Peptides against a protein of PDB entry 5LHZ. Designs and how they scored, part 105

Target 1, 78 residues: chain A of PDB entry 5LHZ
Amino acid sequence: QLLKSVFVKNVGWATQLTSGAVWVQFNDGSQLVVQAGVSSISYTSPNGQTTRYGENEKLPDYIKQKLQCLSSILLMFS

## One batch from the design tools (peptide; made by RFdiffusion4, then SolubleMPNN)

Design b2_p30_7_s2 (from b2_p30_7, 17 letters changed)
Fold by OpenDDE base, seed 2:
Structure b2_p30_7_s2 (fold): chain B 78 residues (1-78), chain A 30 residues (1-30)
Amino acid sequence: as target 1 above (78 residues)
Amino acid sequence: SEKEEEEIEEDRKLIEEIRKLVAELQKKLS
């Protein structure tokens, strides 16, 4: 269930779910989902392919960039 | 390799930072 959705200029939409998870829908069509208590993050590419990334692997640069963007977004929620 | 491990560590720190921020937001809901 959706709790709060925020439009982020030049990024897209960021939504906080009632579960506490954060769902970001980027303008390029990709998506990120991060949830507390879950060690992996979910990334969905523009073509719809979903991949989960853990904390013991090298991340693609484009994923890191989106995560860094998410950091800034999360500060907007606080 | 050492270089690879360093990169993984940096990425781990990034993910952990995000997860902690999300957790903090979640705590504000309770």
Scores: peptide ipSAE 0.560, ipTM 0.862, DockQ to the pose 0.786
Fold by OpenDDE base, seed 5:
Structure b2_p30_7_s2 (fold): chain B 78 residues (1-78), chain A 30 residues (1-30)
Amino acid sequence: as target 1 above (78 residues)
Amino acid sequence: SEKEEEEIEEDRKLIEEIRKLVAELQKKLS
């Protein structure tokens, strides 16, 4: 279930779920999901391919950029 | 390699930062 959705200019939409997850839908068609209590993050590319990243692996630069963006978004929810 | 390990550590810190923020939001639900 959806709790709160926020439109972020030049980024897309960010949604907080009752599960504790935060779901970001970027303007480029990609998506990012971070779930509370889960060590991995989920990234879906514009073509629909989903990849999970843990905390012991190298992240692609485009993922890091989107995570930095998400960090800023999460501060907006506070 | 040492360089790779350093990059992984930086990436880990980024993920942890985000997970902390998500956890803080989760706490507001209860």
Scores: peptide ipSAE 0.561, ipTM 0.862, DockQ to the pose 0.750
Fold by OpenDDE base, seed 3:
Structure b2_p30_7_s2 (fold): chain B 78 residues (1-78), chain A 30 residues (1-30)
Amino acid sequence: as target 1 above (78 residues)
Amino acid sequence: SEKEEEEIEEDRKLIEEIRKLVAELQKKLS
């Protein structure tokens, strides 16, 4: 279930789930999911394809940019 | 290569930072 959703201007929506995960829906149609206690992150492209990224692989630049954005958002939650 | 390994490490640190923040948020729900 959804716990809290925050609108971020020029970015999209960030939602905290009761599971402890954070779900970001970007304006470009992509999505990120980060779950506490899970080493991988989930990225869904605008075309709906989902990819999981672990700790031992290089991230595409566009993913890193979205993660940097998410980091800033999370700092605003607390 | 060594350069690629350094980039992977930087990416890992970025993910870890985010996961830490998510975990801190989860703690506040308890």
Scores: peptide ipSAE 0.560, ipTM 0.862, DockQ to the pose 0.800
Fold by OpenDDE base, seed 1:
Structure b2_p30_7_s2 (fold): chain B 78 residues (1-78), chain A 30 residues (1-30)
Amino acid sequence: as target 1 above (78 residues)
Amino acid sequence: SEKEEEEIEEDRKLIEEIRKLVAELQKKLS
């Protein structure tokens, strides 16, 4: 269930779910989901392929960039 | 390699930062 959705210029939409998860829908069609209590992050490419990344593996640069973007977005929910 | 391990550590820190922020938001829900 959706709790709050925020439009982020030049990025896309960020949504906080009642579960506490944050769901980002980027303008390029990709998606990120980060959930408290879950060690992995979920990335969905524009073609719909989903990949989970753990905390002890090297991340693709494009994932790192999106995560860095997400950190600044999260302030919008405070 | 040592360099690879450093990069993995940096990535770990990034994910942990995000997860911490998300957890803080979740606390505000309860």
Scores: peptide ipSAE 0.561, ipTM 0.862, DockQ to the pose 0.798

Design b2_p30_7_s3 (from b2_p30_7, 17 letters changed)
Fold by OpenDDE base, seed 3:
Structure b2_p30_7_s3 (fold): chain B 78 residues (1-78), chain A 30 residues (1-30)
Amino acid sequence: as target 1 above (78 residues)
Amino acid sequence: SEEEKKEIEENRKLLQEIRKLVAELQKQLS
């Protein structure tokens, strides 16, 4: 279930789930899900394809940029 | 390559920072 959602101008929506995960829906149609205690993240492309990324791999630049954006959003939550 | 290793390390730190922040949010809810 959804706990709370925050609208971020020119980015999209960031939602905290009751599971503890954070779900970001970007304006370009992509999505990120990050769960505490899980070493991998989930990225869904605009075409609906989902890929998991871990700590020991090179990330595509567009993924890194979205993660940096997410980091900034999370800092604003608290 | 060494450049790739450095980039992977930076990505690792970024992911860990994000997970830490997510965990802190969850902690505040409990």
Scores: peptide ipSAE 0.561, ipTM 0.866, DockQ to the pose 0.826
Fold by OpenDDE base, seed 1:
Structure b2_p30_7_s3 (fold): chain B 78 residues (1-78), chain A 30 residues (1-30)
Amino acid sequence: as target 1 above (78 residues)
Amino acid sequence: SEEEKKEIEENRKLLQEIRKLVAELQKQLS
């Protein structure tokens, strides 16, 4: 279930789920899902391909940039 | 390489920060 959705200018929509996960839908059509207690993140490309990334690997720059954006977005829920 | 190791470490820190923030938000639900 959805708990709270926030529109972020020039980024997209960020949604907090009742599970505690945060789901970001970017304007470019990509998505990120981050869940507490889970070491990996889920990225879905605009074409629907989903990839999980862990903390012991080099991330693509575009993923890193989206994560940096997400860190700022999370303050909007506090 | 050392450069790769440094990038991985930076990525780890970023992910840990995000997960910490998400966990804090989850605490607020209960």
Scores: peptide ipSAE 0.560, ipTM 0.865, DockQ to the pose 0.778
Fold by OpenDDE base, seed 2:
Structure b2_p30_7_s3 (fold): chain B 78 residues (1-78), chain A 30 residues (1-30)
Amino acid sequence: as target 1 above (78 residues)
Amino acid sequence: SEEEKKEIEENRKLLQEIRKLVAELQKQLS
C-alpha cells in the first residue's frame, strides 16, 4: 500500500510504502525498490526485466547512478 | 582484482547508506 508519493524534477516519482520500502519510478521507465532489513535491491529495466543486486557485487554504472539519485531523493523525504 | 574489490566496497557502502536512510524513514513512522 502506498503511503506518500513525491514528484522529483527530472527524475520521476518516489513513493514510500506502508511497509517502509521506497519505490522509485524513473522517467526512463525503470524502477528501483529498496526496503529496510533487506540486503538486496530490486531493479526493473524499462523492458520489464527485474534483477536483484546485493552488497557483495559490482553494480552496473547506471544502477549506481540511480542509487546515488535515490540517496538524494531520500533526503527530500526527511 | 584490487580494482574490483574497491568497486565492490564502494557499492556496498552506497547500498548500506541507502538502506540506512530507508530504515530511518521507516523508524520515523513508528
Scores: peptide ipSAE 0.561, ipTM 0.865, DockQ to the pose 0.815
Fold by OpenDDE base, seed 4:
Structure b2_p30_7_s3 (fold): chain B 78 residues (1-78), chain A 30 residues (1-30)
Amino acid sequence: as target 1 above (78 residues)
Amino acid sequence: SEEEKKEIEENRKLLQEIRKLVAELQKQLS
């Protein structure tokens, strides 16, 4: 279930779920999900393909950019 | 390579920061 949704200009929507996860829906159709207490993040490409990323791997640049954006968004939630 | 290791470390720090922030938000639900 959705708890709180925030519109982010030029980015998309960021939603905090009752599960504790944060779900970002980017304007390009991609999505990021970060769950509290989980060491990996979930990225869904515009075509619906989902990939999980952890701490001990090199991230694609586009993922890094979206994560940096997410970091800024999360700071806004506080 | 050393460059790859450095980038992985940067990625780790970024993920750690994000998870920390999400965890803080989670605490607000308690």
Scores: peptide ipSAE 0.560, ipTM 0.865, DockQ to the pose 0.747

Design b2_p30_7_s4 (from b2_p30_7, 14 letters changed)
Fold by OpenDDE base, seed 2:
Formats: sequence, structure tokens, C-alpha cells
Structure b2_p30_7_s4 (fold): chain B 78 residues (1-78), chain A 30 residues (1-30)
Amino acid sequence: as target 1 above (78 residues)
Amino acid sequence: SSSEEEEIKEDRELLKEIRELVKELQEQLS
């Protein structure tokens, strides 16, 4: 379930779930899900392909950029 | 290579930062 959603200008929507996860829906159609206590993150590309990224792999630059964006968004929630 | 391992390390730190922020956000709900 959704706990709260915020619109982020030039980014998209960020939602905190009742599970504690944060779900970001970017304007480009991609999505990012981060769950507390889970070592991997979930990224869904605009074409709908979902990939999980863990702690022992090199992240694509576009993923890193979105994570940096998410970091800024999370400060808005706090 | 050492360069690859350093890149993975940096990416791991980024993931850790994000997860910690999400964790703190979750803990604020309690």
C-alpha cells in the first residue's frame, strides 16, 4: 500500500510504501524501488524490463544518476 | 582489476547511503 506520494519537479513521483520501501517513478518512464533491509535495488527501464542490482557489481551510470536523485528526494521526506 | 574493484566499492557505498536513508525514513514511522 501507498503511504504518501510527493511530486518532484523535473523528476517525477516518489512514494513511500507501508512496507518502508521507497518507489520512484521517473518522468522518463523508469522506476526505482529501494527497500530497507534489502541489499539489492530494483530498477525498471522505460520498456518495462526489471533488473536488480546488488552490492558486488558495477552500476550503470544512469542508475547511479537516478540513485543520486533519489538521495536528494529522500531528504525531502525527512 | 583494482580499478574495477574500486568502482564496485564506490557503487556499494552509494547503495549503502540510499538504503540507510530509506531505513531512517522507515524508522521515523515508528
Scores: peptide ipSAE 0.611, ipTM 0.890, DockQ to the pose 0.794
Fold by OpenDDE base, seed 5:
Structure b2_p30_7_s4 (fold): chain B 78 residues (1-78), chain A 30 residues (1-30)
Amino acid sequence: as target 1 above (78 residues)
Amino acid sequence: SSSEEEEIKEDRELLKEIRELVKELQEQLS
């Protein structure tokens, strides 16, 4: 279930779930899910392809950019 | 390679930072 949704200008929507996850829906159609207590993250591309990234692999630059964006977004929830 | 390993370490730290922020946000709800 949804707890809180925040609209972020020029980015999209960020939603906190009761599960502890944060779900970001970017304007480019991609999505990012980070779950508290889970070491991997989930990225869904605009075409619907979902990939999980863990702690022992190189991240694509576009993923790192979105994670940096998410970092700033999370400060908005505080 | 060593450069790849360093990149993985940097990326791991980024993931860790994000997960910690998400965890802190979750803990604020308790």
Scores: peptide ipSAE 0.611, ipTM 0.890, DockQ to the pose 0.766
Fold by OpenDDE base, seed 4:
Structure b2_p30_7_s4 (fold): chain B 78 residues (1-78), chain A 30 residues (1-30)
Amino acid sequence: as target 1 above (78 residues)
Amino acid sequence: SSSEEEEIKEDRELLKEIRELVKELQEQLS
C-alpha cells in the first residue's frame, strides 16, 4: 500500500510503500523497486519486462542512471 | 577480467548506497 508519493520534475513519481519499499515510476514508462532488506532491485522496462539486479553483476548504464536519479530522490525523502 | 570485476564492485557500491537509503527510510516507519 502507498504511504507517500512525490513528484519529481523530469523524472516521474516516487512512492514509499508501507512495506518499506520505494517504487519509482519514470516518465519513460519504466519502473524501479527497491525493497528494504532485500539485496536485489527490480527494474521493469516500458514494455513490462521485469529484471532483478543483484550485487554480483554488471549493471546496464541506463539502470545506473536511473539509480542515480533514485539516489537523489531518496535523499529528498529524508 | 579484472576490469569487469572492478566495474561490478563499483555497481555493487551503488546498489549498497541505494539499499542503505531505503533501509533508513524504512526504519523511520517503526
Scores: peptide ipSAE 0.610, ipTM 0.890, DockQ to the pose 0.756
Fold by OpenDDE base, seed 3:
Structure b2_p30_7_s4 (fold): chain B 78 residues (1-78), chain A 30 residues (1-30)
Amino acid sequence: as target 1 above (78 residues)
Amino acid sequence: SSSEEEEIKEDRELLKEIRELVKELQEQLS
């Protein structure tokens, strides 16, 4: 269930779910999901491929960039 | 390698930051 959705200029939409997850839909068609209490994050590429990234692997640069963007968004929510 | 391990460490810290922010938002719901 959706709690609230926020439009983010030049980024896309960020949605907080009642589950505790935050779901970002980027303008490039990719998606990022971060769930409270879960160590891994989920990234879906524009072609629909989903990959989970955890704490023991190097992140692709484009993932890191989106996470940095998400960090800024989350600070906006607070 | 040591360089890769350091990069993993840095990426882990980024993930940790994100998860903590999400957790804080979740706590505000309660």
Scores: peptide ipSAE 0.611, ipTM 0.890, DockQ to the pose 0.780

Design b2_p30_8_s1 (from b2_p30_8, 22 letters changed)
Fold by OpenDDE base, seed 5:
Structure b2_p30_8_s1 (fold): chain B 78 residues (1-78), chain A 30 residues (1-30)
Amino acid sequence: as target 1 above (78 residues)
Amino acid sequence: SSEEKEIEETRKLLKEIRELLKQLQEKNKS
């Protein structure tokens, strides 16, 4: 369930879920879900393919960039 | 190694994100 959604200029939408996760829907059609207490992140590519990444593996640069973006978004929520 | 360093930096980023999520969750709880 959704708690709050915010529009982020030049990024897309960020939504807080009741689960404690944040769901970002990027303008490029990709999606990112991260949650406190969960060791993996979920990335959905524009073509709809979803991949989960652990915190101890090398991530693609575009994933790291989106995580950096998410960090900025979360600071914005502060 | 270079890869290990990248993984560590990513881990730091994820830790920051999860901490922010925790704070946000606590804020919502209030």
Scores: peptide ipSAE 0.635, ipTM 0.895, DockQ to the pose 0.894
Fold by OpenDDE base, seed 1:
Structure b2_p30_8_s1 (fold): chain B 78 residues (1-78), chain A 30 residues (1-30)
Amino acid sequence: as target 1 above (78 residues)
Amino acid sequence: SSEEKEIEETRKLLKEIRELLKQLQEKNKS
């Protein structure tokens, strides 16, 4: 279930879920879901393919960049 | 190794994110 959504200029939409996760829908059509207490992140490409990444593997640069963006968004929520 | 260093930096970023998420979750419950 959704708690609230915020529009982030030049990024897209970020939504807080009742589960404690944050769901980002980027302008490029991709999506990212991250949650405290969960060791993996979920990335959905613009074509709808979803991949889960662990915290002990090398990530693509574009994923790292979006994670950095997410960090900034979370600071906005606080 | 170079790859291990990259993984470590990513782990630090994820740790920061998850801490922020935890704080946000507590805020939402208040």
Scores: peptide ipSAE 0.634, ipTM 0.895, DockQ to the pose 0.886
Fold by OpenDDE base, seed 4:
Structure b2_p30_8_s1 (fold): chain B 78 residues (1-78), chain A 30 residues (1-30)
Amino acid sequence: as target 1 above (78 residues)
Amino acid sequence: SSEEKEIEETRKLLKEIRELLKQLQEKNKS
């Protein structure tokens, strides 16, 4: 369930879910879902493939970049 | 190793994100 969504200029849309997760829909068609208390993140590529990443593995640079964007977004929410 | 350093930096970023998410979740709870 969706709680509320905010438009993020030059990034896309960020949505708070009732689960406590934040769902970012990037302009490039990719998606990122992160939730407190969950050890993995979910990334969906523009082609629709979803991959879960843990906290103890090397992440692709494009994932790190999107996580950095998410960090900035969350700072704006506070 | 360089990979271990990269993982550590990513872990720090994720930690920050999860703390912010926790705060946001707490706000939504109330």
Scores: peptide ipSAE 0.634, ipTM 0.895, DockQ to the pose 0.863
Fold by OpenDDE base, seed 2:
Formats: sequence, C-alpha cells, structure tokens
Structure b2_p30_8_s1 (fold): chain B 78 residues (1-78), chain A 30 residues (1-30)
Amino acid sequence: as target 1 above (78 residues)
Amino acid sequence: SSEEKEIEETRKLLKEIRELLKQLQEKNKS
C-alpha cells in the first residue's frame, strides 16, 4: 500500500510504501524497489521484466546508477 | 579482484540505502 509519493525532477516518482520500502518509477519506464531488512532488491526493466538481485552479487552498471539515484532521493526525504 | 571490489562497493551502497530506509521508517513511525 502506498504511503507517500513525491515527484523527483529528472528522475520520476518515488513512493514510500507502508511496508517501509521505497518504490522508484523512473522516467525511462524502469522501476526499483528496496526495503530495509530485505537482502534483495527488485528491478523491473522498461519491458516489464522483473529481476531480484542479492547484495552479494555483481550488479549491472545501470542498476548501480539507479541505486545511487535512490540514495540521493532518500537523502531528500530526510 | 576487481569484481569483488565492485561487489563490496555495491554492498556499501546498499547498506547506506537500507540504513536510510530504516531511519525514514522510524521517522514515519514518530
């Protein structure tokens, strides 16, 4: 369930979920969901394919870039 | 290895994110 959504310039929308997760919908159509206490992240590509990544595996650069973006967004929320 | 370093850096990033999420969650609780 959605808790709070904010528009992020040049990024898209970031939504806090009641679960404590943050869901980012990027302008390129991709999505990222991360939650404290959960060891994996969820990435959905623009074509709708969802992949879960663990914290101990190599991530594609484009995903790392989006994670960096997420970090900045979270700092905005603080 | 370079790959291991990349994984470590990613892990650090994820750790930061998860900590921020935890703080945000606590803030929402307050």
Scores: peptide ipSAE 0.631, ipTM 0.894, DockQ to the pose 0.890

Design b2_p30_8_s2 (from b2_p30_8, 21 letters changed)
Fold by OpenDDE base, seed 1:
Structure b2_p30_8_s2 (fold): chain B 78 residues (1-78), chain A 30 residues (1-30)
Amino acid sequence: as target 1 above (78 residues)
Amino acid sequence: SSEEEEIKENRELLKEIRELLRELQEKNLS
C-alpha cells in the first residue's frame, strides 16, 4: 500500500510504502526499491529486468549514483 | 584492494540509506 507519492524535480517520483519501503521511479524508466531491515536493494532497468544488490558487492556506478540521489530524497521526506 | 575499498564505500552508502529509512518509518508510524 502507498502512503505518499512526491514528485522530485529532475529525478522522477518517490513513493513511501506502508511496509517502510521507498519506491523511486526515475525519469529514465528505471526503478529502485529500498527498505529498512532488508540488506539488499532492488533495481529494475527500463526494460523491466530486476536485479537485487547486496552490501558485499561492488555496485555499478549508475546504481551508486541513484542511491546517492535517493539519500537526498529521503532527507527531503524528513 | 581497490574493489574492496569500493565495496566499503557502497556499504557505508547503504548503511546511511537504511538509517534514513528507519527514521522515516518511525516518523510515519507516529
Scores: peptide ipSAE 0.578, ipTM 0.866, DockQ to the pose 0.847
Fold by OpenDDE base, seed 2:
Structure b2_p30_8_s2 (fold): chain B 78 residues (1-78), chain A 30 residues (1-30)
Amino acid sequence: as target 1 above (78 residues)
Amino acid sequence: SSEEEEIKENRELLKEIRELLRELQEKNLS
């Protein structure tokens, strides 16, 4: 369930879930879900395909960029 | 290798994110 949603200029929407996860819906149509205590992240591309990435693998640059963006968003939440 | 270094950088980024998430959860509980 949704806890709080915040509009982020030039990025999209970031939502805190009651589970503790954060869900980002980017303007390009992609989505990212991350959660503390979970070793993988969930990325959904604009075409709707979902991929999970682990912590011990090389991430695509566009994923890393979105994660860096997420880091900035989380700092805004705090 | 360069790939190993990139993995380390990615892991550090993920670690930072998960730390921030934990802090956010703790804040929500307080």
Scores: peptide ipSAE 0.579, ipTM 0.866, DockQ to the pose 0.821
Fold by OpenDDE base, seed 3:
Parts: sequence; C-alpha cells; structure tokens
Structure b2_p30_8_s2 (fold): chain B 78 residues (1-78), chain A 30 residues (1-30)
Amino acid sequence: as target 1 above (78 residues)
Amino acid sequence: SSEEEEIKENRELLKEIRELLRELQEKNLS
C-alpha cells in the first residue's frame, strides 16, 4: 500500500510504501525501489527490465546518479 | 584498484540511503 506520494520537480514521483520502501518513478520512465532492511536495490529501466544491484558491485553511473537524487529526496522527507 | 574504490563509494552511498530510510520509517511510526 501507498503511504504518501510527492511530486519532485525535474525528477518525477517519490512514494513511501507501508512496507518501509521508497519507490521513485523518474521522468525518463525508469524506476527505483529501495528499502532499509534490504541490501539490494531494484532498478527498472524504461523498457521494463528490472535489475537488482548489491552493495559489493560497481554501479552504472546513471544508477549512481539516481541514487544521489534519491538521497536528496529522502533528506527533504526527514 | 579504481574498481574497488568505486565499489567503496557506492557502498557508502547505499549506506546513506538506508540510514535515511530508517530515520524516515522511525518518523512514520511517531
């Protein structure tokens, strides 16, 4: 279930889930799901393919940039 | 190596994200 959804200018939509996860839908059609108790992140590309990334691997630059954006969003929520 | 350095930076970024998520979750429970 959804707890709260906010529009983020020049980024997209960020949604807090009752599970504790945060779901970001970016303007480019990609999506990112992160959760405190989970070591991996879930990224869905604009074509709908989903990939999980762990903490012991090199992330693609575009993933890192989106995570940095997410960090800024979470700071605003807190 | 440069690869290991990049992984380290990524891990720190993920750590920051998870900490912020925990803080947000704690706030939601209040």
Scores: peptide ipSAE 0.579, ipTM 0.866, DockQ to the pose 0.828
Fold by OpenDDE base, seed 4:
Structure b2_p30_8_s2 (fold): chain B 78 residues (1-78), chain A 30 residues (1-30)
Amino acid sequence: as target 1 above (78 residues)
Amino acid sequence: SSEEEEIKENRELLKEIRELLRELQEKNLS
Protein backbone atom coordinates (compact mmCIF):
# COMPACT_ATOMS: atom_id res chain seq x y z
CA GLN B 1 0.00 0.00 0.00
CA LEU B 2 1.05 3.56 -0.71
CA LEU B 3 1.82 5.99 2.08
CA LYS B 4 3.03 9.07 0.27
CA SER B 5 4.08 9.93 -3.28
CA VAL B 6 6.29 12.81 -4.29
CA PHE B 7 7.00 14.13 -7.75
CA VAL B 8 10.70 14.64 -8.33
CA LYS B 9 11.53 16.99 -11.18
CA ASN B 10 13.68 15.43 -13.90
CA VAL B 11 13.56 12.08 -12.11
CA GLY B 12 10.04 10.75 -11.73
CA TRP B 13 8.00 9.70 -8.72
CA ALA B 14 9.13 8.55 -5.31
CA THR B 15 6.67 6.68 -3.13
CA GLN B 16 6.86 5.60 0.48
CA LEU B 17 5.17 2.28 1.07
CA THR B 18 3.49 1.15 4.27
CA SER B 19 6.01 -1.68 4.30
CA GLY B 20 8.76 0.85 4.91
CA ALA B 21 10.12 0.58 1.40
CA VAL B 22 10.69 3.44 -0.99
CA TRP B 23 9.66 2.93 -4.58
CA VAL B 24 11.06 5.16 -7.29
CA GLN B 25 9.53 5.23 -10.74
CA PHE B 26 12.02 6.87 -13.08
CA ASN B 27 11.14 8.78 -16.21
CA ASP B 28 12.95 6.21 -18.33
CA GLY B 29 10.46 3.60 -17.24
CA SER B 30 12.75 1.84 -14.80
CA GLN B 31 11.95 1.30 -11.14
CA LEU B 32 13.91 0.96 -7.93
CA VAL B 33 12.72 -0.44 -4.62
CA VAL B 34 14.77 -0.18 -1.44
CA GLN B 35 13.90 -0.96 2.15
CA ALA B 36 15.56 -0.67 5.52
CA GLY B 37 16.54 -4.01 6.96
CA VAL B 38 16.78 -5.62 3.55
CA SER B 39 20.26 -6.33 2.26
CA SER B 40 19.33 -6.16 -1.40
CA ILE B 41 17.79 -3.63 -3.74
CA SER B 42 15.29 -4.34 -6.47
CA TYR B 43 15.69 -2.82 -9.91
CA THR B 44 13.17 -3.20 -12.69
CA SER B 45 14.25 -2.37 -16.22
CA PRO B 46 11.95 -0.52 -18.60
CA ASN B 47 11.23 -3.87 -20.23
CA GLY B 48 9.88 -5.18 -16.94
CA GLN B 49 12.77 -7.43 -15.95
CA THR B 50 13.54 -7.29 -12.24
CA THR B 51 16.97 -7.89 -10.75
CA ARG B 52 18.04 -7.86 -7.12
CA TYR B 53 21.47 -6.54 -6.20
CA GLY B 54 23.32 -7.23 -2.98
CA GLU B 55 25.81 -5.21 -1.01
CA ASN B 56 28.82 -7.35 -1.88
CA GLU B 57 28.75 -7.09 -5.65
CA LYS B 58 29.72 -4.58 -8.27
CA LEU B 59 26.71 -2.60 -9.39
CA PRO B 60 26.14 -1.53 -12.97
CA ASP B 61 26.91 2.14 -13.43
CA TYR B 62 23.33 2.98 -14.30
CA ILE B 63 22.19 1.38 -11.05
CA LYS B 64 24.75 3.32 -9.06
CA GLN B 65 23.60 6.53 -10.70
CA LYS B 66 20.00 5.84 -9.79
CA LEU B 67 21.00 4.99 -6.22
CA GLN B 68 22.85 8.27 -5.96
CA CYS B 69 19.71 9.97 -7.16
CA LEU B 70 17.70 8.03 -4.59
CA SER B 71 20.06 9.17 -1.85
CA SER B 72 19.29 12.76 -2.74
CA ILE B 73 15.57 12.04 -2.73
CA LEU B 74 15.72 10.42 0.70
CA LEU B 75 17.56 13.44 2.04
CA MET B 76 14.70 15.59 0.83
CA PHE B 77 12.24 13.40 2.73
CA SER B 78 14.03 14.04 6.00
CA SER A 1 41.75 -4.34 -7.16
CA SER A 2 39.62 -1.78 -8.92
CA GLU A 3 36.62 -4.06 -8.58
CA GLU A 4 37.14 -4.34 -4.84
CA GLU A 5 37.21 -0.57 -4.58
CA GLU A 6 34.04 -0.28 -6.63
CA ILE A 7 32.31 -2.81 -4.40
CA LYS A 8 33.45 -0.85 -1.37
CA GLU A 9 32.06 2.35 -2.81
CA ASN A 10 28.80 0.65 -3.66
CA ARG A 11 28.58 -0.76 -0.15
CA GLU A 12 29.06 2.66 1.36
CA LEU A 13 26.37 4.09 -0.88
CA LEU A 14 23.96 1.34 0.08
CA LYS A 15 24.83 1.82 3.73
CA GLU A 16 23.95 5.49 3.49
CA ILE A 17 20.68 4.69 1.78
CA ARG A 18 19.72 2.12 4.40
CA GLU A 19 20.48 4.58 7.17
CA LEU A 20 18.29 7.19 5.55
CA LEU A 21 15.56 4.59 5.11
CA ARG A 22 15.71 3.67 8.78
CA GLU A 23 15.37 7.30 9.74
CA LEU A 24 12.44 7.69 7.39
CA GLN A 25 10.82 4.56 8.77
CA GLU A 26 11.18 5.80 12.33
CA LYS A 27 9.66 9.10 11.33
CA ASN A 28 6.69 7.36 9.75
CA LEU A 29 6.11 5.31 12.90
CA SER A 30 5.99 8.36 15.14
Scores: peptide ipSAE 0.578, ipTM 0.866, DockQ to the pose 0.844

Design b2_p30_8_s3 (from b2_p30_8, 21 letters changed)
Fold by OpenDDE base, seed 1:
Structure b2_p30_8_s3 (fold): chain B 78 residues (1-78), chain A 30 residues (1-30)
Amino acid sequence: as target 1 above (78 residues)
Amino acid sequence: SSEEKEIEETRKLLEEIRSLLKELQEKNLS
């Protein structure tokens, strides 16, 4: 279930889920889901393909950049 | 290795994110 959605200028939309996850819909059409207590993250490319990444694998630079962006977004929620 | 260092930095970033998520979840329950 959805709790709260926030528009982030030049980024997209960030939504808090009741599960404790955050769902980011970026302006480029990609999506990112991160959840506390879950070791993997979910990235959906603009074409709709979803990939899960763990914490012991090298991530593509563009995903790391989106994670940095997400960190900044979460500070806005506090 | 260089790759291991990159993985470690990403892990630290994810831990920061997950920590913030836990804090937000606790606030939502309040």
Scores: peptide ipSAE 0.663, ipTM 0.909, DockQ to the pose 0.849
Fold by OpenDDE base, seed 4:
Structure b2_p30_8_s3 (fold): chain B 78 residues (1-78), chain A 30 residues (1-30)
Amino acid sequence: as target 1 above (78 residues)
Amino acid sequence: SSEEKEIEETRKLLEEIRSLLKELQEKNLS
């Protein structure tokens, strides 16, 4: 379930889930899900393709950029 | 290696994110 959604200027929407995850819907149509206690992340491209990434693999730069963005968002809420 | 360093940096980033999420989760329980 959705817990709380926050609009982030020039980024999109960030939603906290009851599962402990955060779901970011970027303006470019992509999505990112990161969850506490879960080793993998989920990225959905604008075309709807979803890929799960582990923490021990090389990630595409655009994924890293979105993770950096997410980190910044969470830091603002801390 | 360069790749290993990149992976490590990403791991650190994810660790930060997950830590922040845990903090938020704990706040929700309060």
Scores: peptide ipSAE 0.664, ipTM 0.909, DockQ to the pose 0.878
Fold by OpenDDE base, seed 5:
Structure b2_p30_8_s3 (fold): chain B 78 residues (1-78), chain A 30 residues (1-30)
Amino acid sequence: as target 1 above (78 residues)
Amino acid sequence: SSEEKEIEETRKLLEEIRSLLKELQEKNLS
């Protein structure tokens, strides 16, 4: 279930889910899902390949950049 | 190590994100 979707200029769309997750659809076609209470994150590349990452592994720089972007987006909701 | 430091920084970032998500969810429930 979708709660709220926010358009972010030069980034894409960020959607809150009733599950407690946030789903970001970036302009480059990639997607990122992060959920409160869940230790892993989900990244989907533009070609549709989905990879889950845990908190105890090194993440690709492009994912860390998107996470930083997400943090900024969430601060905007406050 | 450098990798361990990077992992720790990323973990802190994720924790911040998850905390913000919890707060937003709580606001929606209140």
Scores: peptide ipSAE 0.664, ipTM 0.909, DockQ to the pose 0.857
Fold by OpenDDE base, seed 2:
Structure b2_p30_8_s3 (fold): chain B 78 residues (1-78), chain A 30 residues (1-30)
Amino acid sequence: as target 1 above (78 residues)
Amino acid sequence: SSEEKEIEETRKLLEEIRSLLKELQEKNLS
């Protein structure tokens, strides 16, 4: 379930879920889901392909950049 | 190795994100 959504200029939409997860819908059509207490993250590419990544594996640079962006977004929420 | 360093940096980033998520969740409860 959705808790609240915020529009982030030049990024897209960030939604807090009741589960404790955050769901980011980027302007490029990609999506990122991260949840506290869950070791894996979910990334959906613009073409709809979803990949799950663990904390102990190398991530593509573009995903790391989006994670950094997410961190900044969450800091704005605080 | 460079890869290990990158993985560690990513892990720290994820830890920060998850920590922030926990804080926000706690704030939502107050």
Scores: peptide ipSAE 0.664, ipTM 0.908, DockQ to the pose 0.888

